# Peptides against a protein of PDB entry 5HOI: the designs that were tried, part 129

Target 1, 351 residues: chain A of PDB entry 5HOI
Amino acid sequence: FRYMPFSPAGTPFGFTDRRYLTMNEVGYVSTVKNSEQYSITVSFFDVGRFREYHFEDLFGYDLCFLNEKGTLFGQSKTGQIQYRPHDSIHSNWTKIIPLQAGERITSVAATPVRVIVGTSLGYFRSFNQFGVPFAVEKTSPIVALTAQNYRVFSVHYSQFHGLSYSLSELGTSSKRYYKRECPLPMSLPNINSDMKKDANLDYYNFNPMGIKSLFFSSYGDPCIFGSDNTLLLLSKWRSPEESKWLPILDSNMEIWKMSGGKETTDIHVWPLALAYDTLNCILVKGKHIWPEFPLPLPSEMEIRMPVFVKSKLLEENKAILNKKNEIGADTEAEEGEEDKEIQIPVSMAAE

## One batch from the design tools (peptide; made by RFdiffusion4, then SolubleMPNN)

Design b1_p16_6_s2 (from b1_p16_6, 6 letters changed)
Fold by OpenDDE base, seed 1:
Structure b1_p16_6_s2 (fold): chain B 351 residues (1-351), chain A 16 residues (1-16)
Amino acid sequence: as target 1 above (351 residues)
Amino acid sequence: ELVFKKDNVAPVVLER
């Protein structure tokens, strides 16, 4: 096993000179390899609110986190990080995170008020938005980070215990844990089934955990999207005893429904964010499970708990078709498909 | 000139 640098919704180079370092609801960060240098572009979905910018990267940044106020960059091997505000009022800053022999920065996160650095040895480092350090904590090895305001969602890996997660709040004077290294019920990539397609091998070499993205919802709930294409949401995290992971969307099932029950192998969901009851995502068409260039426009997918079994839906649809054929009646009954899908009540979010 | 500050001294905040 090798610790790889993780960024939310980051893509591999594959056979190309370009990749996405990160993407979310704010925008997307791309890098292009030019001999020994890189050109980084920070692009935004709201072109009226933000101006696209680019710069030359001499360090080979392999970590990135984008928010509404700035972009954090990191180099996993050297420990260099750079924060670039989107405004011209605040200055860019650069620093070096001290790394031990063989240690790597595995993930970085940034909010308008905090910068977080996680490492392969489990060093959790917190800073303010100006790069002033608050604390260093020793945890289990960190493989992924995201943050919203003062809250941090961290994913940890142990060879003995598998995946765990923490949810913490980084106050001005103290850290608070809501959850500390609790088991994470996310499916890991199945090498034997998923890697038989050569197109996926490059992705799992880039991201061995298969975590496509992790983010906080608009309500402030931790979300994770794994290799199984299931969106998990952490509900009731304020009550440690009541906290549970909810499978709020099976994106493979939703693609199957949208295709009229046809198996599509060329459409893939790439997660960006969860806004209210909709997953903001890129619908990727092609051989690769990740978006290529140019980036397609974002799409919205309604969250729906996977209550239905594909086999039952196929049996029910066959039974309906057989009944329509027996009755011989050309009545275009507008059978309003009562979407018998249990909408997650808004009350299950943010308690 | 990019002044690299090496952060050797992050205080350990002991949670009470």
Scores: peptide ipSAE 0.000, ipTM 0.331, DockQ to the pose 0.013
Fold by OpenDDE base, seed 5:
Structure b1_p16_6_s2 (fold): chain B 351 residues (1-351), chain A 16 residues (1-16)
Amino acid sequence: as target 1 above (351 residues)
Amino acid sequence: ELVFKKDNVAPVVLER
């Protein structure tokens, strides 16, 4: 296993010179490799609120986190981080995170009030928005971070225990835990099944945990979207005994419904954010499960708990068709090759 | 001027 730099909804280079460092509801950060340098562009979905900007990256930033106030960049190997406010009122700042031999920054997060750096050795480093350090804590190895305001959602990995998560609040004086290294019921990528498609090998080499993204919902609940394309939401996290992960969306099921019950292998959901009851996402069409260039417009997908099993729906629809054919046998209905569109019940069709 | 502060000493706040 190798700890890789993770950024929310980041994409691999693949065979190209360009990739997305991160994307969310605010926008997307791209990097283009130009010889020994990189050109970084910070783009926004709300072009009326924000102005796109670019800069030359001499360090090869491989970590990124975008928020409404600025962009945090990191270099996983050197430990360099840079915060760039979107406005010109606040200055950019750069610092070097001290790394041990073989240690990597694995994830970074930034809010308007906090900067967080997580490492492959489980160093959790917190700063204010000006890069003033608060504390260093030693945790299990950090593989992913996200943050909203003062809250941090961290994902940890152990070779022996698999994935765990923490939910913490970084106050002015202290760090409060709501959850500390609790089991995360997310499936890891199945190397044997998922790797049989050469197209996904590059992605799992880039992101071995298969975490496409993690974010806080608009309600401030931790969300994670894994390789199984299921959106998990942490419910009731304020009550330790009642806290549970809810599978609030099976995106493979929703794609299947949207496709009229046809098995589509070329459409993929790429998660951005959860806004109220809708997953903001990119619908990716093609061989790769990640968006390429240019970025498609974001789509909204209504959250729905996976109550229905695809196989049962197919069996029920076959049984309905067979009953219609048994009742309809007395009318000479012409053998029109009507492509038997699986009528998804209207209650299951996305309006 | 990019002032590279090497934050070599992050304070370990031992929460009691």
Scores: peptide ipSAE 0.000, ipTM 0.329, DockQ to the pose 0.013
Fold by OpenDDE base, seed 3:
Structure b1_p16_6_s2 (fold): chain B 351 residues (1-351), chain A 16 residues (1-16)
Amino acid sequence: as target 1 above (351 residues)
Amino acid sequence: ELVFKKDNVAPVVLER
């Protein structure tokens, strides 16, 4: 197994000179390869609140995390990190994280108050927003991080135990765990089934865990979006015994509904954030499951528990069509092969 | 208007 640098909603280069380092509800960070250098652009969705900026990257930053106050960059191999506040009043800072032989930074996260670095050996390093260290903790190997305010959601990988997660709060004096290396009920990419499309091979080489993104909801609940295109939300995490992962959106089901029940293979959901009851996402049209350039405008998808099975909906719609055909046998209605849009029952549109 | 933030390369603090 090879640990790869992970950033929320980051995209591979593929066959191009450019990729997204990260994207979320705040904006998107792109990098363009120019010979031996990179040009990084930090772009925002709210152009009235934020000003786009760019800089030359001589280090080849392969890790990124964007928040409302700044952008954290990291280089997985060298251990270099850089924090760039969006405001010009605050200075940029750069630090080198000490790495052991073969150790990689696997993920970075930043909030207005904390910077977090996770490694392939399970070093969890915490800093304030000015790069002052708080602590170093040894955990299981970290594969992904996100953070909101003082809270950190970390995903861990073990060859023996698969995926686990932690939810912690980084106070001023101590780290509190709400969840500590608990099993994460997310399916890993099935190389044999998912790789039937050559376009997916490049993605899974870039992101072998298939974690498209992870974030905190607007309510502060941990969310993760895997290769199965299901949004999982950690409910009741304050109550250890009651805590559960809820599949709050099957995006493949939602695309199928939006297409009038047609199987679409060219539309993909790329997750950004969960705001209230809506998934902010990019609808990607094309061969690749990730957004290309230029970035499409964000879309909103209402969260819905996948209570309905496609097969039952198709059977019910066939039964409704058969009943309509049995009742309609007395009128010479012309055989127009109208592609009868599968009327999704209004009850399934209202829940 | 693309604003170049000059890298104020703060001295690299090696954490020991």
Scores: peptide ipSAE 0.000, ipTM 0.306, DockQ to the pose 0.014
Fold by OpenDDE base, seed 4:
Structure b1_p16_6_s2 (fold): chain B 351 residues (1-351), chain A 16 residues (1-16)
Amino acid sequence: as target 1 above (351 residues)
Amino acid sequence: ELVFKKDNVAPVVLER
């Protein structure tokens, strides 16, 4: 296993010179390789509120986190981080994170009030928005971070225990844990022998944990979207005994429903954020499971707990079709290749 | 309805 730099909804280069460093509900950050340099563009979905900007990156930033006030960049090997406010009122700042031999920054997060750096050795470093350090804590190896206001959702990896998570609040004087290195019930990518031939191998080399994104919902609940394309939400995290992960959306099931029950292998959900009861996402059509260029407009997908099994719906529809054919045996069936639309129950039809 | 918006102009409605 190799620790790779993780950014929320970041994409690989693949066979191209460009990729998304990160994307969320605020916007998307792209980087284009030009010889030994990179050109970074910070783009926004709300073009009325924000102005797109670009700059030359001499460091090769491979970590990014975008929020409503600025963008945090990081270089996983050198330990360089840069915070760039979107406004021209606040100055950019740069800092070098001290790294041990073989240590890498694995993830960075930024809110309007906090900057967080996580490493492959499990160093959790916290700063204010001006790069003033608060604390350094040793945790299990950090593989992903997200943050909202003062809250941090961290994902940890152990070779012995798999994935764990922490939920913490970074006050002025102290770190409070709501959850500390608790088991994360997320499926890891099954790199079956057959995936070695798949065009998506580049994605798993880029992101071996298969965490497409993690974010806080609009209600401040931790969310994670794994390689199984299931959105997990941490419910009741304020009550340690009541806290549970809820599978609030199976995006593969929703794509299958939206496709009239046709098996589609070329449509993929790329998660951005959870706003109220809707997953903000990019619907990706093509060979790669990640968005390419240009970025499609965001789509909204209503959250629905996966209560139904695809196989049962197929059996029920076959049974309905067989009953219609038994009743209709007296009318000349013109063998029109009527695309056998799977009657998805109206309560399950995605708009 | 699965609407792919590539560019500002035409939502590609995936026909069902």
Scores: peptide ipSAE 0.000, ipTM 0.371, DockQ to the pose 0.056

Design b1_p16_6_s3 (from b1_p16_6, 8 letters changed)
Fold by OpenDDE base, seed 4:
Structure b1_p16_6_s3 (fold): chain B 351 residues (1-351), chain A 16 residues (1-16)
Amino acid sequence: as target 1 above (351 residues)
Amino acid sequence: ELVFRKDNTAPVVLER
């Protein structure tokens, strides 16, 4: 296993000169290879509130985190980080994170009040928005970070224990844990099933954990979206004994519903954020499971717990079709083999 | 049905 730099909803280069470093509800950050340099563009969905900007990247930033106040960049190998406020009133700052031999920055996160750096050796480094350090903590190896306000959701990986997570609050004087290195019940990519298509190999080489994104919901709940395309939400995290992961959306099931029950292999959900009861996402059409250029418009998907099994819906629809054919056997209408769209019961579409 | 969590966490839609 190799620790790779992770950014929320980041995409690989693939066979192209460009990729998304990160994307979320605020916008998307792209990078283009220009010989020995990179050109970075920070784009926003709310063009009335924010102005797109670009700059030349001489460092080859491979880590990014976007928030409403600025963008954090990181270089996984050199340990360089840069924070760029969106507002020109505030100055950019750069810092070098000290790395040990073979250590990599694996993830970065930024809020309007905190900057967080996680490493392959499990160094958790916290800063304020001006790059003033608060603390360094040793944890299990960090593979992903997200943050909202003072809260940090961290994902850890151990070769012995698999995935774990922490949920912490970075106050001014101390770090509080709500959860500390608890088991994360997320499915890892299955090399035997998911990698049989060459198109997915590039993605899993880029992101071996298959974590497409992680974020806090609008209500401040930790969310993670894995390779199984299931959105997990951490419920009741304030109550240690009551806290549980809820599979609040099976996006493969929702795509299947949206396609009229047809097997689709060319439509993929790319998660951005959870706003209230809707997953903000990019519907990706094509051979790659990640968005290419240009970025499609964001779509909204209502959150629904996967209570239904696709096989049961197919059996019920066959039973309805058989009953219609038994009732229709008395009417000689040779109406042709129209592709009878699997009618998803309206009750499953309207709640 | 939107089940609002008592802890002001994100609502869960329970499919009946």
Scores: peptide ipSAE 0.000, ipTM 0.315, DockQ to the pose 0.057
Fold by OpenDDE base, seed 5:
Structure b1_p16_6_s3 (fold): chain B 351 residues (1-351), chain A 16 residues (1-16)
Amino acid sequence: as target 1 above (351 residues)
Amino acid sequence: ELVFRKDNTAPVVLER
């Protein structure tokens, strides 16, 4: 196993010279290889609120986190981080994170008030928005981070225990844990089944955990989207005994419904954010499970708990079709193409 | 809190 730099909704280069470093509801950060250099572009979905900017990257930033106030960059091997405010009022700052031999920055996160750096050795480093350090804590190896305001959602990996998560608040004087290294019930990528498609191999080499993204919802609930394309939401995290992961969306099921019950193998959900009860995502069409260039417009997908079993819906529709055919056998009515559509219950159809 | 969607779809427990 190799710790890889993780950024929310980041994409691999694949066979291209360009990739997304990160994307979320605010925008997307791309990098293009130019010989030994990189050109980074920070783009926004709200073009009226934000102005796109670019810069030359001589360091090869492989970590990124975008928020409404700025972009945090990191270099996993060198330990260099850079924060770039979107406005020209605040100055850019750089810092080198001290790394031990073989240590990597695995994830970075930034809010308007905090900067967080996580490492492959489990060093959790916290800073203010100006790069002033608060604390260094030793945790289990960090594989992913996200943050909202003062809250941090961290994903940890242990060779013995698999995935765990922490939810913490970085106050002014102290760190509080709501959850500390609790089991994360997310499925890891099945190397043997899913990697037989060359396109998936490149992605899982880039992201071995298959965490497509993690974010806080608009309500401040931790969310994670794994390789199984299921959106998990941490409910009741303020009550440690009542806290549970809810599978609030099976995106493969939703794509199947949107296709009229046809098996689609070329449409993929790429998660950006959860706003209220709607997953903001990119619908990717093609061989690769990640968005390429140009970036498609974001789509909205209503969250729905997977209460229906696809096989039952298929059996019910076959039974309806067979009954229609038994009743219709006395009248030679031409089978119009309409009779092949799976009647998805109206409450479950994508409007 | 159980947030019932306006459309009476499956309630999601969102922490407000």
Scores: peptide ipSAE 0.000, ipTM 0.337, DockQ to the pose 0.144
Fold by OpenDDE base, seed 1:
Structure b1_p16_6_s3 (fold): chain B 351 residues (1-351), chain A 16 residues (1-16)
Amino acid sequence: as target 1 above (351 residues)
Amino acid sequence: ELVFRKDNTAPVVLER
């Protein structure tokens, strides 16, 4: 196993000279390889609020985190990080993170008020938005980070214990834990089934944990989207004993429903963010499970608990078709989807 | 049916 640099919704180069370093609801960061250097472009979905910009990267940044105020870059091997505010009023800053022999930066996160760096040895480093350090903590090895305001969601990996997660708040004087290295019930990539498709091998070499993205919802709940294409949300995290992971969307089931119950192997959900009751995502068509260039427009997918069994839905639909054929009625009955889907009440997310 | 425009510039229109 090798610790690889992780960024939310980042894509591999594959056989191309270009990839996405990260993408979310704010925008997308791309890098193009030009001989020994890289050209980085920071693009935004709201072109009225933000101006696209580019710069030459001589360091080969392989880590990125985008927020509404700036972009954090990192180089996993050298320990260099750079923060670039979107506003020209604030200066860019660069810092070198001290790394031990064989240590890598595995993930970076940035909010308007905090910068976080996680490493393969489990060093958790916190800074303010100006790169002033607060603390260094030793945890289990960090494989992924995201942050919203003062809150940090961290994913950890141990060869002995598998995946765990922490949820913490980085106050002015102290770090508070809501959750500390608790088991993460996320499915790992199945090497034997998923990697037999040559197109997925490049992705799992780039991201061996299969974490496509992790983010906080608009309500401030930790979300993770794994290789099984299931969106997990951490509910009731303020109450440590009541906290649970909810499978709020099976995106493979939703694609199957949207295709009229046809098995589609060329459509893939690429997660960006969770806004209210909708997953903001890129719908990818093609051989690769990740977005290529140009980036498609974002789509919204309604969150739904995976309470349905495909076999049962196919039997019910066959029974409805057989009844329509027996009645001989040309009634264009509006297919009111009597999908008695139990919407998760908004009240279950905010506690 | 999921219809992708060839240019990937349109959202997936679900023709119901």
Scores: peptide ipSAE 0.000, ipTM 0.345, DockQ to the pose 0.040
Fold by OpenDDE base, seed 3:
Structure b1_p16_6_s3 (fold): chain B 351 residues (1-351), chain A 16 residues (1-16)
Amino acid sequence: as target 1 above (351 residues)
Amino acid sequence: ELVFRKDNTAPVVLER
């Protein structure tokens, strides 16, 4: 296992000279390799609120986090970070994070009020939006970070304990934990099953944990989207004993429903954010599970608990069709092979 | 305003 730089919804280069460093509900950050340099573009979905900008990257930033006020960049090996406000009134700042031998920055996060850096040795470094340091804490090795306002959701990995998570609040004077290194019930990528398709090998080499993204919902609940394409939401995190992960969306099930119950292998959900009751995502068509260039327009997918089993829905629809055929024996209607779209019962759409 | 596709067909603007 190797700790790789993680950014929310970041994509690999694959066989191309370009990738997305990060994407979310605000926008998407792309990098293009130009010989020994990179050109970074920060693009936004709200083109009326934000202006797209680009710059030359001489450092090879491999970490990124985008928010409504700025973009944080990081270089995993050198420890360099840069914060670029979207507003030209505020100055860019650069800092070098001290790294030990073999230490890597594994993830970065930024809010309008905090900057967070996590490392492969479990150093958790906090700063304000101006790069003034607050604290350094030693945790289990950090593999992913996200943040909203003062809250931080961190994912940790141990070879002995697997995945864990923390939920913390970074006040001005102290860090509060709501959750500290609790077990994360997310499935890791199964190399033997998932790697049988060559297209997935490049992705899991880029992202060994299979965490496509993590974010806070609009309600401030931690969300994570793994290799199983299930959206997990941390419910009741304010009540430590009542806290649970809810599988609020099986995106493979929703794709299957949207296809009229056809098994599709060329449509993939790429998560951006959870806004209210909808997953904002990119619907990716093609061989790769990640979006290519140009980026498709975001789609909304309604959150639904995966209560239904595909096999039962197929059996029920076959039973309904057989009953219709037993009643309809008297009309010679040449019902052509019309694409029998599996009618999902309206009751299954309302729960 | 963020433009999303509802129902995989129509773009919807979410007012934030």
Scores: peptide ipSAE 0.008, ipTM 0.334, DockQ to the pose 0.090

